Peptides against a protein of PDB entry 4ASU. Designs and how they scored, part 39

Target 1, 270 residues: chain A of PDB entry 4ASU
Amino acid sequence: ATLKDITRRLKSIKNIQKITKSMKMVAAAKYARAERELKPARVYGVGSLALYEKADIKTPEDKKKHLIIGVSSDRGLCGAIHSSVAKQMKSEAANLAAAGKEVKIIGVGDKIRSILHRTHSDQFLVTFKEVGRRPPTFGDASVIALELLNSGYEFDEGSIIFNRFRSVISYKTEEKPIFSLDTISSAESMSIYDDIDADVLRNYQEYSLANIIYYSLKESTTSEQSARMTAMDNASKNASEMIDKLTLTFNRTRQAVITKELIEIISGAA
Target 2, 83 residues: chain B of PDB entry 4ASU
Amino acid sequence: FTFASPTQVFFNSANVRQVDVPTQTGAFGILAAHVPTLQVLRPGLVVVHAEDGTTSKYFVSSGSVTVNADSSVQLLAEEAVTL

## One batch from the design tools (peptide; aimed at target 1 S142 E206, target 2 P43)

Design b2_p18_1_s3 (made by RFdiffusion4, then SolubleMPNN; from b2_p18_1, 7 letters changed)
Fold by OpenDDE base, seed 3:
Structure b2_p18_1_s3 (fold): chain B 270 residues (1-270), chain C 83 residues (1-83), chain A 18 residues (1-18)
Amino acid sequence: as target 1 above (270 residues)
Amino acid sequence: as target 2 above (83 residues)
Amino acid sequence: AEEALRRAVEEALRRAAA
């Protein structure tokens, strides 16, 4: 490589390092906010899931329609956040298909679609875009829930797949169940909740769906920002190492050029 | 007893004596060992009676309330404010 | 602009990691 080439590359990497450092700081700020907002959201979301855990809602085996909701965002540069969700979605879809179930997919965030489009395009019902620019609100979750309920796809059971936040350095891709109104209403374990008005149950289910989506979005966001912060830190370190290596190469190349020029001068070949 | 909104937690696995909730089918009081039920909230007042006799009032918008067989209660409001 | 920057960063990081 010529000195010019090395210099150009150095400049490029230095600029990238500045960007990654800046992005790290932005991600750190967003993470701090997300973590604060996750605390109540987790209580709220886990509270919503308590019914399904305690009632042990089961879907009959003869019911074949399964919905998979993958939760991520539109934003990249966050390590394995999107690929982790997509991987679990693929695994779940394959397992369900092997069990003879019909599988449809909803992507929350454009990255899910980007990863799965080639292999699972026919299974996608809808992809929600414009996710991750702003912290998710309950309103956002409600919109997603409403669109799902109005999609016309009569699923029996579903799975929402998202990254649960553990710590600043750790997340885990998890799955939580979603159930159709019919599945909830017909579940034997729900018999202890007798005499519930059908309209009440419908409304309850709508809230439940919105609640779990909201919870998943908050977990995902916190995980994403943390992962992005880490990714940007790693990128900055890698850039630093590359700068050091290129600087050494530059110095060696410069010495070689000088030596060549000196030889040319001494030899009269110049 | 858990009482939360998406943005705020008021009670987290707390022991309370009674919770009065406004539901679409009518207001009712949740006592210890209340029968399992599911309800949806209407805008109105929630009154929490603590074991120590303290009473707290909240205004809630929409949401849900769940009373489970194990006597656990989840009150989940879309919006809630302390009064 | 942010997306273009992200792509550039991702590409640069991939190149740097390779």
Scores: peptide ipSAE 0.055, ipTM 0.901, DockQ to the pose 0.013
OpenDDE base, seeds 1, 2, 4, 5: peptide ipSAE 0.063, 0.054, 0.058, 0.064; ipTM 0.901, 0.902, 0.905, 0.905; seeds 1, 4, 5 fail the geometry check

Design b2_p18_1_s4 (made by RFdiffusion4, then SolubleMPNN; from b2_p18_1, 8 letters changed)
Fold by OpenDDE base, seed 4:
Structure b2_p18_1_s4 (fold): chain B 270 residues (1-270), chain C 83 residues (1-83), chain A 18 residues (1-18)
Amino acid sequence: as target 1 above (270 residues)
Amino acid sequence: as target 2 above (83 residues)
Amino acid sequence: SLEEVLKAVLEALKRAAE
């Protein structure tokens, strides 16, 4: 490699390092905000899920329609955030199919579609795009919930898959259940609840769905920003190491060129 | 008793004496050992009566309230403010 | 997109570091 080639590569890597460092800082800021906003969101979301845990709602085996909602974003450069969700979705879809269930998929964030489109295109109902630029709001979750409910797919049970935030260095892909209105209304475990008006139950379910989606978005966002921060840090470190290596190569090559030139001068070959 | 909005937590697994909630079917009070029920919130006032006798008032928008068999209560409002 | 380019570059860097 010529000095020119090495210099060009060095310049390129240094520029990349600047970009990754900048992205790290941006991710850090977004992470800090996301983590703060996750605290109440978690209480809110977990509260919404409490019914399902306490009532132990079961879907009859004869019910075959299952909805998988994968939650991530449109934005890359965040390590295994998207692939983890997709992997879990694939696993769940395969397990359900093996059990004779019909599986449909909703992707929250374009990255899910990007990963699963080739293998699961026929199972996709809808993909929600423009996720991840701004922190998710309850309004966003409500829009998703409404679109899902209006999709025309009458699922019996669903699974929402998202990355739960543990710490700045850790997230876990988790699955939470989603139940259709019919499943909830027909569940034997719901008999202990006082006579609930059908309209009330419908509205309740709509809020529940929105709540769970909102919660999942907040968990996902926090996990994503943290992972991006880590990924950008790692990239910056890798770039630094490469810069060091190339710098050494540059210095060696430069010395060789100088030596060659000196020899040419001394030998009178110039 | 848990009372939260998407952006704020007011009560988290707290013990309270009574919670008055505005529902679509009317306002009702949740006491200890209230029968399990699911309700949808209407815009209105939530009044939390603490065991020490203090009362707190909140305005809530839409949302849900769940009373479980174990006496746990989840009041989840889309928007809520302390009054 | 810039993101795609960055991703490709980062992947290349990762491979080169390995």
Scores: peptide ipSAE 0.029, ipTM 0.890, DockQ to the pose 0.012
OpenDDE base, seeds 1, 2, 3, 5: peptide ipSAE 0.027, 0.027, 0.027, 0.028; ipTM 0.880, 0.880, 0.885, 0.887

Design b2_p18_2 (made by RFdiffusion4)
Pose (drawn by RFdiffusion4):
Structure b2_p18_2 (pose): chain A 181 residues (1-270 with 5 gaps), chain B 83 residues (1-83), chain P 18 residues (1-18)
Amino acid sequence: ATLKDITRRLKSIKNIQKITKSMKMVAAAKYARAERELKPARVYGVGLIIGVSSDRGLCGAIHSSVAIIGVGDKIRSILTFKEVGRRPPTFGDASVIALELSIIFNRFRSVISYKTEYSLANIIYYSLKESTTSEQSARMTAMDNASKNASEMIDKLTLTFNRTRQAVITKELIEIISGAA
Amino acid sequence: as target 2 above (83 residues)
Amino acid sequence: AAAAVAAAAAFAAALAAA
């Protein structure tokens, strides 16, 4: 309730809001990179339960939608392939998955809507390139919603700070008048 | 005729005369009228004879060539670079 | 270049063995 507590809380939630807004544009830039590389990947990959995701969270209902194998560390987290989503998926990564060894992944439509031999590694590559394009755009909206929630929180606390600031001024003033009187 | 690597796409549904292709057994020159076959590639060159008579030369490390029941061919390699 | 050819040949051989 003290001004010091409110000033500390404001700076704390402003830091979260700045970071979540900073990841909205990052997911927007990485999504633009992912869609630019999805066009040649879709024309490349045309011709057992495999779950395709990533280690990197904060992407909304992507890991929860998909429901030994399992690419993406967050899919084993419910019940394996690790270190994906940090860097864009290469064909070599899809090759290692095929080397260690009917498929579930998120197919890219737009920024809002989604749906859940040598040829076998091409399907894994097709899922990897589709999944990261899906993971990034969903993260663009997840951090946009988080930036909205943190801003509403700042507005509520600013009103508290103005009430407390007024209450401190009047209290100090009463202590002066009474001390005089 | 479709020719693509994971990185870039060279031809998108040609419309081409013939394509020389490296295969595990020697080499195969795929004409417009060729038998439906499924083949796997080896380290070798790919020569693309354009419909206007010109030539295109690329290199292929590995992959697959697919010619369907119709007059359609899809050639895909892991890497294809010039030169 | 030679290394990439060797790695692609080894991978094709592993697939053929499967």

Design b2_p18_2_s1 (made by RFdiffusion4, then SolubleMPNN; from b2_p18_2, 16 letters changed)
Fold by OpenDDE base, seed 4:
Structure b2_p18_2_s1 (fold): chain B 270 residues (1-270), chain C 83 residues (1-83), chain A 18 residues (1-18)
Amino acid sequence: as target 1 above (270 residues)
Amino acid sequence: as target 2 above (83 residues)
Amino acid sequence: LEEKIKESQEFLDKLQSL
C-alpha cells in the first residue's frame, strides 16, 4: 500500500471513529432517558397484561387467525436488536403455520419490513414507519392500536414480539399475547368477571392494546439505545485499534520510502 | 393495588383499604374481596383510602380498572395527577 | 447523514468480520 493509500484509510477510520463516538454519546443520553421512562411504563404495561395472566385466556384451537406484531424501529447500528425480533417472528410464524394457523404480520419500525419483506411479503398487513427518532408516547401507541383495529383483519389472537430491557448490556426478545375482543368475550375464564358490558369490554380492550403496545415500545426503545451505545463503543474501540495498526504501518512505510528515495539519489538511478 | 399512568406510578402492589374510581357506568368503591370486574375510567376523581387512614385524591382522564379474583387491582389511567 | 450512516454500517460490518 502506498503512503497515500494508508493516509486515506487512516483519515477515513478516524472520521468513522468520531462518528461512532458521537453516536455513542447520543445513544447514552437517549438510553438514560429511556430507562427512566421505562420504569413507570413497565408498571403500566405489566398491569395491563395482568388480566391475561390472571384469567389465563385461551384461544380455541379452531380459531386460526393469528397476528404477529414485531416491535423495533427504523434505525440501524444497534447490534442484533432488529434481527432478534425478526428471528422470533419467523420462528413464531413457522410454528403457527405448522399448527395450521393463518398468520399476518405487522411491523413496528421499518427495519422489520426490511428484514422480512422478501420472505413474508404476503403476510404483512402494515408497517409503521418513523419509529425511533423520538421517544415513543402513549399517543404513538394509540395510533398504532387504532390502525391495527381498523385494519380489517379479524384476528383471533396475536403475539407482540419485542426486546425486553434487562440491563445496559442485556435484553431478551419476548412475546406477549394479544387477544381479539371476540376471543376475550368468549373465553370461559372470563366468566368470573361479573356481567361486563360489551361496550365496556370493547373500550377496555382498546386501552389494553394501546397499553401493551406502549409498553413494548418503551422496552424496545430502552433495549435499542443500550445496544446502540454498546455497538458504538465497540466500533470506536475497534477503530482505535485499527488506527494504531495503520499508524505503525504508515510510519514503517514512510521510512521505507525515504530510504528508497535516498538510495535512488545517491545511486543516481532516479 | 397498582395505580399508574404511562409516565407515573402512584401505587405499585400496595395494600389499600378502599379505592373509589370514576367509571363510565358510575363511580364505585373497590373494597377488599370485591367481585372481579373490568371497567373503563371516565374523567374524574380517584380517592385512595390507605390502611392507615390516609386519603389521597387524584384526577384521572381515561383508562381502565381491573379487579381480579385474587383481589389484585390494576388502575391504569391514560393521564393522572395528584390533587 | 444517511450516507455517513451507511458508510458507518459498512464499516461496522467490516469491523465485525474482522
Scores: peptide ipSAE 0.022, ipTM 0.871, DockQ to the pose 0.013
OpenDDE base, seeds 1, 2, 3, 5: peptide ipSAE 0.016, 0.020, 0.017, 0.021; ipTM 0.856, 0.867, 0.862, 0.875

Design b2_p18_2_s2 (made by RFdiffusion4, then SolubleMPNN; from b2_p18_2, 15 letters changed)
Fold by OpenDDE base, seed 5:
Structure b2_p18_2_s2 (fold): chain B 270 residues (1-270), chain C 83 residues (1-83), chain A 18 residues (1-18)
Amino acid sequence: as target 1 above (270 residues)
Amino acid sequence: as target 2 above (83 residues)
Amino acid sequence: LEEKIKEAQEFMEKLEKL
């Protein structure tokens, strides 16, 4: 490589390092906000899931329609965040198909579609785009919930798959159940709640779905921003190492050029 | 007893004597060992009676309330403010 | 910007293999 080539590469990597450092800072700011907003969101979301855990709602085995909701975002450069969700979605879809279930998929965030579209295009109902530019709101979750409920797909049971935040260095891909109104209404374990008006139960289910989606979005966002911060830090470090290596190469190449010129001068003077 | 909005937690697994909630079917009081029920909130006043005799008032916009067989209660409001 | 970063990362990976 010529000195000019090395210099050009150095300039390019230095620019990349500046970008990755900037992105790290942006991700750090978003992470700090997301973590703060996750605290109440977790209480809220876990509270909404409490019914399903305590009532032990079961879907009859003869029911075949299963919905998988994968929660992620549109934005890349966040390590294994999207691939982890997609991997679990694939695994769940395969297991359900092997059990003779019909599987449909909803992607929250364009990255899920980008990963799964080629292999699972026929199973996709809808993909929600424009996820991850701003912190998710309850309004956003309500819109997703409403669109799902109005999609015309009469699922019996579903799974929402998302990354649960553990710490700044750890997340876990988890699955939570989603039940249709019919499944909830027909569940034997709901008998202790039997005096519930059908309209009340419908509205309750709508809130429950919105609550769970909101919770999943908040967990996903916090996990994503943390992972992005780490990814950008790693990229910045890798760029630094490459700059050091190229700088050494530059110095060696410069010395070699000088030596060659000296030899040419000496040989030409002989 | 858990009472939260998406953005704020008011009670988290707390012990309370009574919670008065505004529901679409009417306002009712949740006492200790209340029968399991599911309700949807209407805009209105939530009153929490703590075991120490303190009473706290909140305005809620909408949401849900769950009373479970184990006497746990989840009051989940879309929006809630302390009064 | 994301595309440029991706291209740059790919370039860095190619450079590391060199």
Scores: peptide ipSAE 0.021, ipTM 0.845, DockQ to the pose 0.011
OpenDDE base, seeds 1, 2, 3, 4: peptide ipSAE 0.013, 0.009, 0.010, 0.008; ipTM 0.823, 0.826, 0.822, 0.827

Design b2_p18_2_s3 (made by RFdiffusion4, then SolubleMPNN; from b2_p18_2, 15 letters changed)
Fold by OpenDDE base, seed 1:
Structure b2_p18_2_s3 (fold): chain B 270 residues (1-270), chain C 83 residues (1-83), chain A 18 residues (1-18)
Amino acid sequence: as target 1 above (270 residues)
Amino acid sequence: as target 2 above (83 residues)
Amino acid sequence: LEERIREAEELLAKFEAL
């Protein structure tokens, strides 16, 4: 490679490094906010799931309609965040299909649709876009919950799949159950709950769905920002290593050029 | 007893003497060993009576309250403020 | 010759600075 070629490559990589470093800082700021906002959201979301855990809600085996909600975002450059959710969605969909269940999919964030469109297009009910530009609000979760409940798809049970935040360096893709109103109302374990009318139960279920969606969005957002920060840090380090290698190559090449010119001067061949 | 909104936690697995909640079917007091129930919140006053006799007041919007068989209580409001 | 010597000295200085 000529000195000019090496110089051009060095300039390009240095520019990439500047961009990745800037993106790291932006991701770090968003992560710090997301982590703070996740603390109350986790208490709230886990509190909402307490009923399903304590009441041991079961879906009858004869019920075949299953809903999968995948939670992610529209935004890239965050490592395996999207692929992890999509992988678990595919696995779950395949297992349910093998069991003779009908599977429908909701994607929260455009990246889920992008990954699954070719293989699962017919199973998609809806995809929610414009996810990940702003921190998710309870209002956003309520809109998603309302659209699901008004979709006309009468699922028996469902699963919400999202990345749970563990630490700045760790997340885990998890699944939480979603139950229809009919499944909850027909559950034998619900008989211990006194004086619940149908309207109360319906409204309660609407809040429960909004609550779990909100929780999932907050976990997903925190995981995503953390993963993006890590990805940008790794990209910056890789760029640094490449700069060092190219700088060594540049120095060696320059020395060779100077040596050649010196030989030509000394030999009188110039 | 857990009392939270999406953005704030007021009580997390705390022991309390009584919680008065505003529900769509009416206001009621949750005491020790209350029967399991599910209710939806209406806008109104929540009063938490601590074991030490301290009383705290909150205004809540919509939400839910769950009393479980194990006497655990989850009060989940969409919005809540201290009064 | 003097010009070539000067050029060689400049190149050597650049070489040593690397």
Scores: peptide ipSAE 0.022, ipTM 0.814, DockQ to the pose 0.004
OpenDDE base, seeds 2, 3, 4, 5: peptide ipSAE 0.024, 0.020, 0.022, 0.008; ipTM 0.827, 0.823, 0.823, 0.846; seed 2 fails the geometry check

Design b2_p18_2_s4 (made by RFdiffusion4, then SolubleMPNN; from b2_p18_2, 16 letters changed)
Fold by OpenDDE base, seed 5:
Structure b2_p18_2_s4 (fold): chain B 270 residues (1-270), chain C 83 residues (1-83), chain A 18 residues (1-18)
Amino acid sequence: as target 1 above (270 residues)
Amino acid sequence: as target 2 above (83 residues)
Amino acid sequence: LDKLIKEAEELQKKFAEL
């Protein structure tokens, strides 16, 4: 490589490093907010899931329609966040298909569609785009819940797959159940609950779905911002190391050029 | 007893004497060992009676309330404010 | 920020080619 080539590469990497550092700071700010907002959201979401855990709602085996909701975002540069969700979705879809279930997929965030569209295109019902630009709100979750319920796909049971936040350096892809109104209303384990009006149960289920989606979005967002912060930090460090290596190469190449020029002068003067 | 909105937690696994909730069918009081039930909240007042005799009032917009067989209660409001 | 992200993605591709 010429000195000019090395200089061009150095300039390029320095620019990358500036961008990755800036992105790290943005991700850090978003992470701090997301983590703060996750605290109440987790209590709220876990509270909504408590019924399903305590009632031990089971879907009859004769019921065949299963919905998978994968929760991520539209934005890249966050390590394995999207691939982790997609991997779990693929595994779940394969297991359900092997059990003779019909599987449909909803993607929350365009990255799910981007990863799965070639292999699972026929299973996709809808993909929600424009996810991850702003912090998710309960309104956003309600829109997703409403569109799901109005999709015309009469699922019996479903799974929501998302990254649960553990710490600034750790997340875990998890699955939580979602149930149709019919599955909840017909569940034997629900018999211990007083006679619930069908309209009340419908409205309750709508809230439950929105609550779970909201919770999953908050967990996903916090995990994503943390992972992005880490990814951008690593990219910045890698860029720094490459700058150091290229600087050494530049210095060595410069010395070699000078030596060659001196030899040419000496040989031409002889 | 857990009482939360998406943005704020008011009670988290707390012991309370009674919670009065506004439902679509009317207001009812959740006492200790209340029968399991599911209800939907209407806009209105939530009144929490603590074991120490203190009473806290909240306004809620909508949401759900769950009373489980284990006497755990989840009051989940879309929006809630302290009064 | 979106522009910066797009630039960063492009730069990441270039970085991987390096």
Scores: peptide ipSAE 0.037, ipTM 0.865, DockQ to the pose 0.014
OpenDDE base, seeds 1, 2, 3, 4: peptide ipSAE 0.020, 0.000, 0.019, 0.022; ipTM 0.863, 0.824, 0.863, 0.870; seed 3 fails the geometry check

Design b2_p18_3 (made by RFdiffusion4)
Pose (drawn by RFdiffusion4):
Structure b2_p18_3 (pose): chain A 181 residues (1-270 with 5 gaps), chain B 83 residues (1-83), chain P 18 residues (1-18)
Amino acid sequence: ATLKDITRRLKSIKNIQKITKSMKMVAAAKYARAERELKPARVYGVGLIIGVSSDRGLCGAIHSSVAIIGVGDKIRSILTFKEVGRRPPTFGDASVIALELSIIFNRFRSVISYKTEYSLANIIYYSLKESTTSEQSARMTAMDNASKNASEMIDKLTLTFNRTRQAVITKELIEIISGAA
Amino acid sequence: as target 2 above (83 residues)
Amino acid sequence: SEAIEEFTEEIYKRAEEV
């Protein structure tokens, strides 16, 4: 309730809002990279339960939608392949998955809408390239919604800060008048 | 005729005369009228004879060549670089 | 790169068996 507490809380939530907004543009840039590389990947991969995701969260209902194997550390987190999503998926990563050894992944449509031999590794590569394009655009919206929630929180606290600031001024003034009187 | 690596796509549904291809057993030159077959590749060169008579030379490390019941061929390699 | 070479060798091995 003190001004010091409110000033500290404002700076705390502003830090969150700046970070979440900073990841909206990052997901926008990484999504643009992912879609540029999806065109040659879709023309490449055409011809047992495999879940495709990533280690990196903060992407909304992507890991929860997909419901030994299992690529993406967040899919085993409910009940394995680790270290994906930090860097774009290469064919070598799809090859290692095939080397250690009917498939579930998120297919890219746009920014809003989604759906849940040598040839076998090409399907894994197709899923990896589709998944990260899906993971990044969903994260673009997840952090956009978070940036909106943090901004609404700042507005509510600013109104509290103005009430408290007015209340402190009047209290100090009363203590002066009374001390005089 | 479709030729692509994971990195870049060279030909998208040609419309081409013939393509020399490295295969596990020697080499195969795939003409416009070729039998439906499924083959696996080896380290070797790919020579693409263009419809206008010109030539295109690339290199292939490994992959697969697929020629369907119709006049359609899809050649894909893990890496294809010039030169 | 090394894993891709190992995977290609396994493909060739299985193709020879066939």

Design b2_p18_3_s1 (made by RFdiffusion4, then SolubleMPNN; from b2_p18_3, 12 letters changed)
Fold by OpenDDE base, seed 2:
Structure b2_p18_3_s1 (fold): chain B 270 residues (1-270), chain C 83 residues (1-83), chain A 18 residues (1-18)
Amino acid sequence: as target 1 above (270 residues)
Amino acid sequence: as target 2 above (83 residues)
Amino acid sequence: SEAVERFNQKIAEALAKA
């Protein structure tokens, strides 16, 4: 490589490093906010899931319609955030299909669709786009919940798959159950709950779904920003190492050129 | 007893004497060992009676309340403010 | 979105070539 080529490459990598460093700072700021907002959201979300855990709601085996909701975002450069969710969605879909279930998929965030479109396009009901630009609100979750409930797809049971935040360096893809109104109303374990009006139960279910979606969005957002911050940090470090290597190569090449020129001068070879 | 909104936690697995909640069917008090129930909140006043006799008041917009068989209670409001 | 994708692709390519 000529000195010119090395110089061009150095300039390019230095520019990339500046960009990745800037992106790291942006991700760090978003992460700090997301983590702060996740604390109450987790209590809220876990509280919403308590009924399903305590009541041990079971879906009859003869019920065949299953809904998978994958929660991610539209934004890239966040490591394995999207692929982890998609992988678990694929696994769950395959297992359910093997069990003779009908599987439909909803993607929250365009990246899920991008990954699964080729293999699962016929199973997609809807994809929600414009996810990840702003922190998710309860209003956003409510909109998603309402669209799901009004989609006309009468699922019996569902699964919401998202990345749960553990720490700045760790997340885990998890699954939580979603039940239809009919499944909840018919569950034997619900008989202990006294004097539940059908309208009350319907409204309760709407809140429950919105709550779970909101919770999943908050977990996903925190995980994503953390992963992006880490990815950008790693990219910046890798760029730094490459700059060092190329700088050494540049210096060696420069010395070789100087030596060659000196030899040419001494030898009288022009 | 857990009482939270999406953005704020008021009580997290706390022991309380009584919680008065505004539901669509009317206000009712949740006491210790209350029968399991599911209710939807209407806009109104939540009153939490602590074991020490302290009373706290909150205004909620909407949401849900769950009383489980194990006497755990989840009060989940869309919006809530301390009064 | 296309600009962001192009940017992401350029970064990915640059990181891969590096």
Scores: peptide ipSAE 0.027, ipTM 0.862, DockQ to the pose 0.012
OpenDDE base, seeds 1, 3, 4, 5: peptide ipSAE 0.022, 0.023, 0.026, 0.023; ipTM 0.866, 0.875, 0.871, 0.870; seed 3 fails the geometry check

Design b2_p18_3_s2 (made by RFdiffusion4, then SolubleMPNN; from b2_p18_3, 11 letters changed)
Fold by OpenDDE base, seed 3:
Structure b2_p18_3_s2 (fold): chain B 270 residues (1-270), chain C 83 residues (1-83), chain A 18 residues (1-18)
Amino acid sequence: as target 1 above (270 residues)
Amino acid sequence: as target 2 above (83 residues)
Amino acid sequence: SKAIEEFNKKIAEALAKK
């Protein structure tokens, strides 16, 4: 590589390092906010899931329609956040297909679609875009829930797959169940609950779905911002190492050029 | 007893004496060992009676309330404010 | 060095799309 080529590369990497450092700071600020907002959201979301856990709602084996909701965002540069969700979605879809179930997919965030479009395009019902620019609100979750309920796809049960936040350095891809109104209404375990009006149950289920989606979005956002902060830190360190290496190469190349020029001068070869 | 909104937690696995909730089918009081039920909240007043005799009042907009067989209660309001 | 280069390339591509 010529001195010019090395210089160009150095300039490029230095610029990238500036950007990654800036992005790290932005991610850190967003992470701090997301973590604060996750605390109540977790209590709220886990509270909504408590019924399904305590009632041990099971879908009959003859029910074949399964919905997978993958939760991530539109934004990249956050390590394995999107790929981890997509990987689990693929695994779940394959397992369900092997069990003879029909699988449809909803993507929350464009990155899921970007990863799965080629292999699973026929299974996609809808992808929600414009996710991750702002912290998710309950209103956002309600819109997603409403769109799902109005999609016309009559699923029996489903899974929402998202990254659960553990710590600033750790997240885990998890799955939570979602159930159709019909599945809940027909569940034997629900018999212990007093006669519930059908309209009440419908409304309850709508809230439950929105609650679970909201919870998943908050977990995903916190995990994403943490992972982005880490990714940008790593990128900045890697850029620094590359700058050091290229600087050494530049110095060596410069010395070689000088030596060559000196030899040419001494030899009279110009 | 858990009482939360998406943005705020008021009670988290707390022991309370009674919770009065406004539901679409009518207001009812949740006591210890209340029968399992699912209800949807209407806008109105929630009153929490603590074991120590303290009473707290809240306004809720909408949401759900679940009373489970194990006597656990989840009151999940879309919006809630302390009065 | 290849891993760093690939990562930097991905970052550069992502930044160019914005």
Scores: peptide ipSAE 0.021, ipTM 0.878, DockQ to the pose 0.012
OpenDDE base, seeds 1, 2, 4, 5: peptide ipSAE 0.019, 0.019, 0.021, 0.020; ipTM 0.872, 0.872, 0.879, 0.883

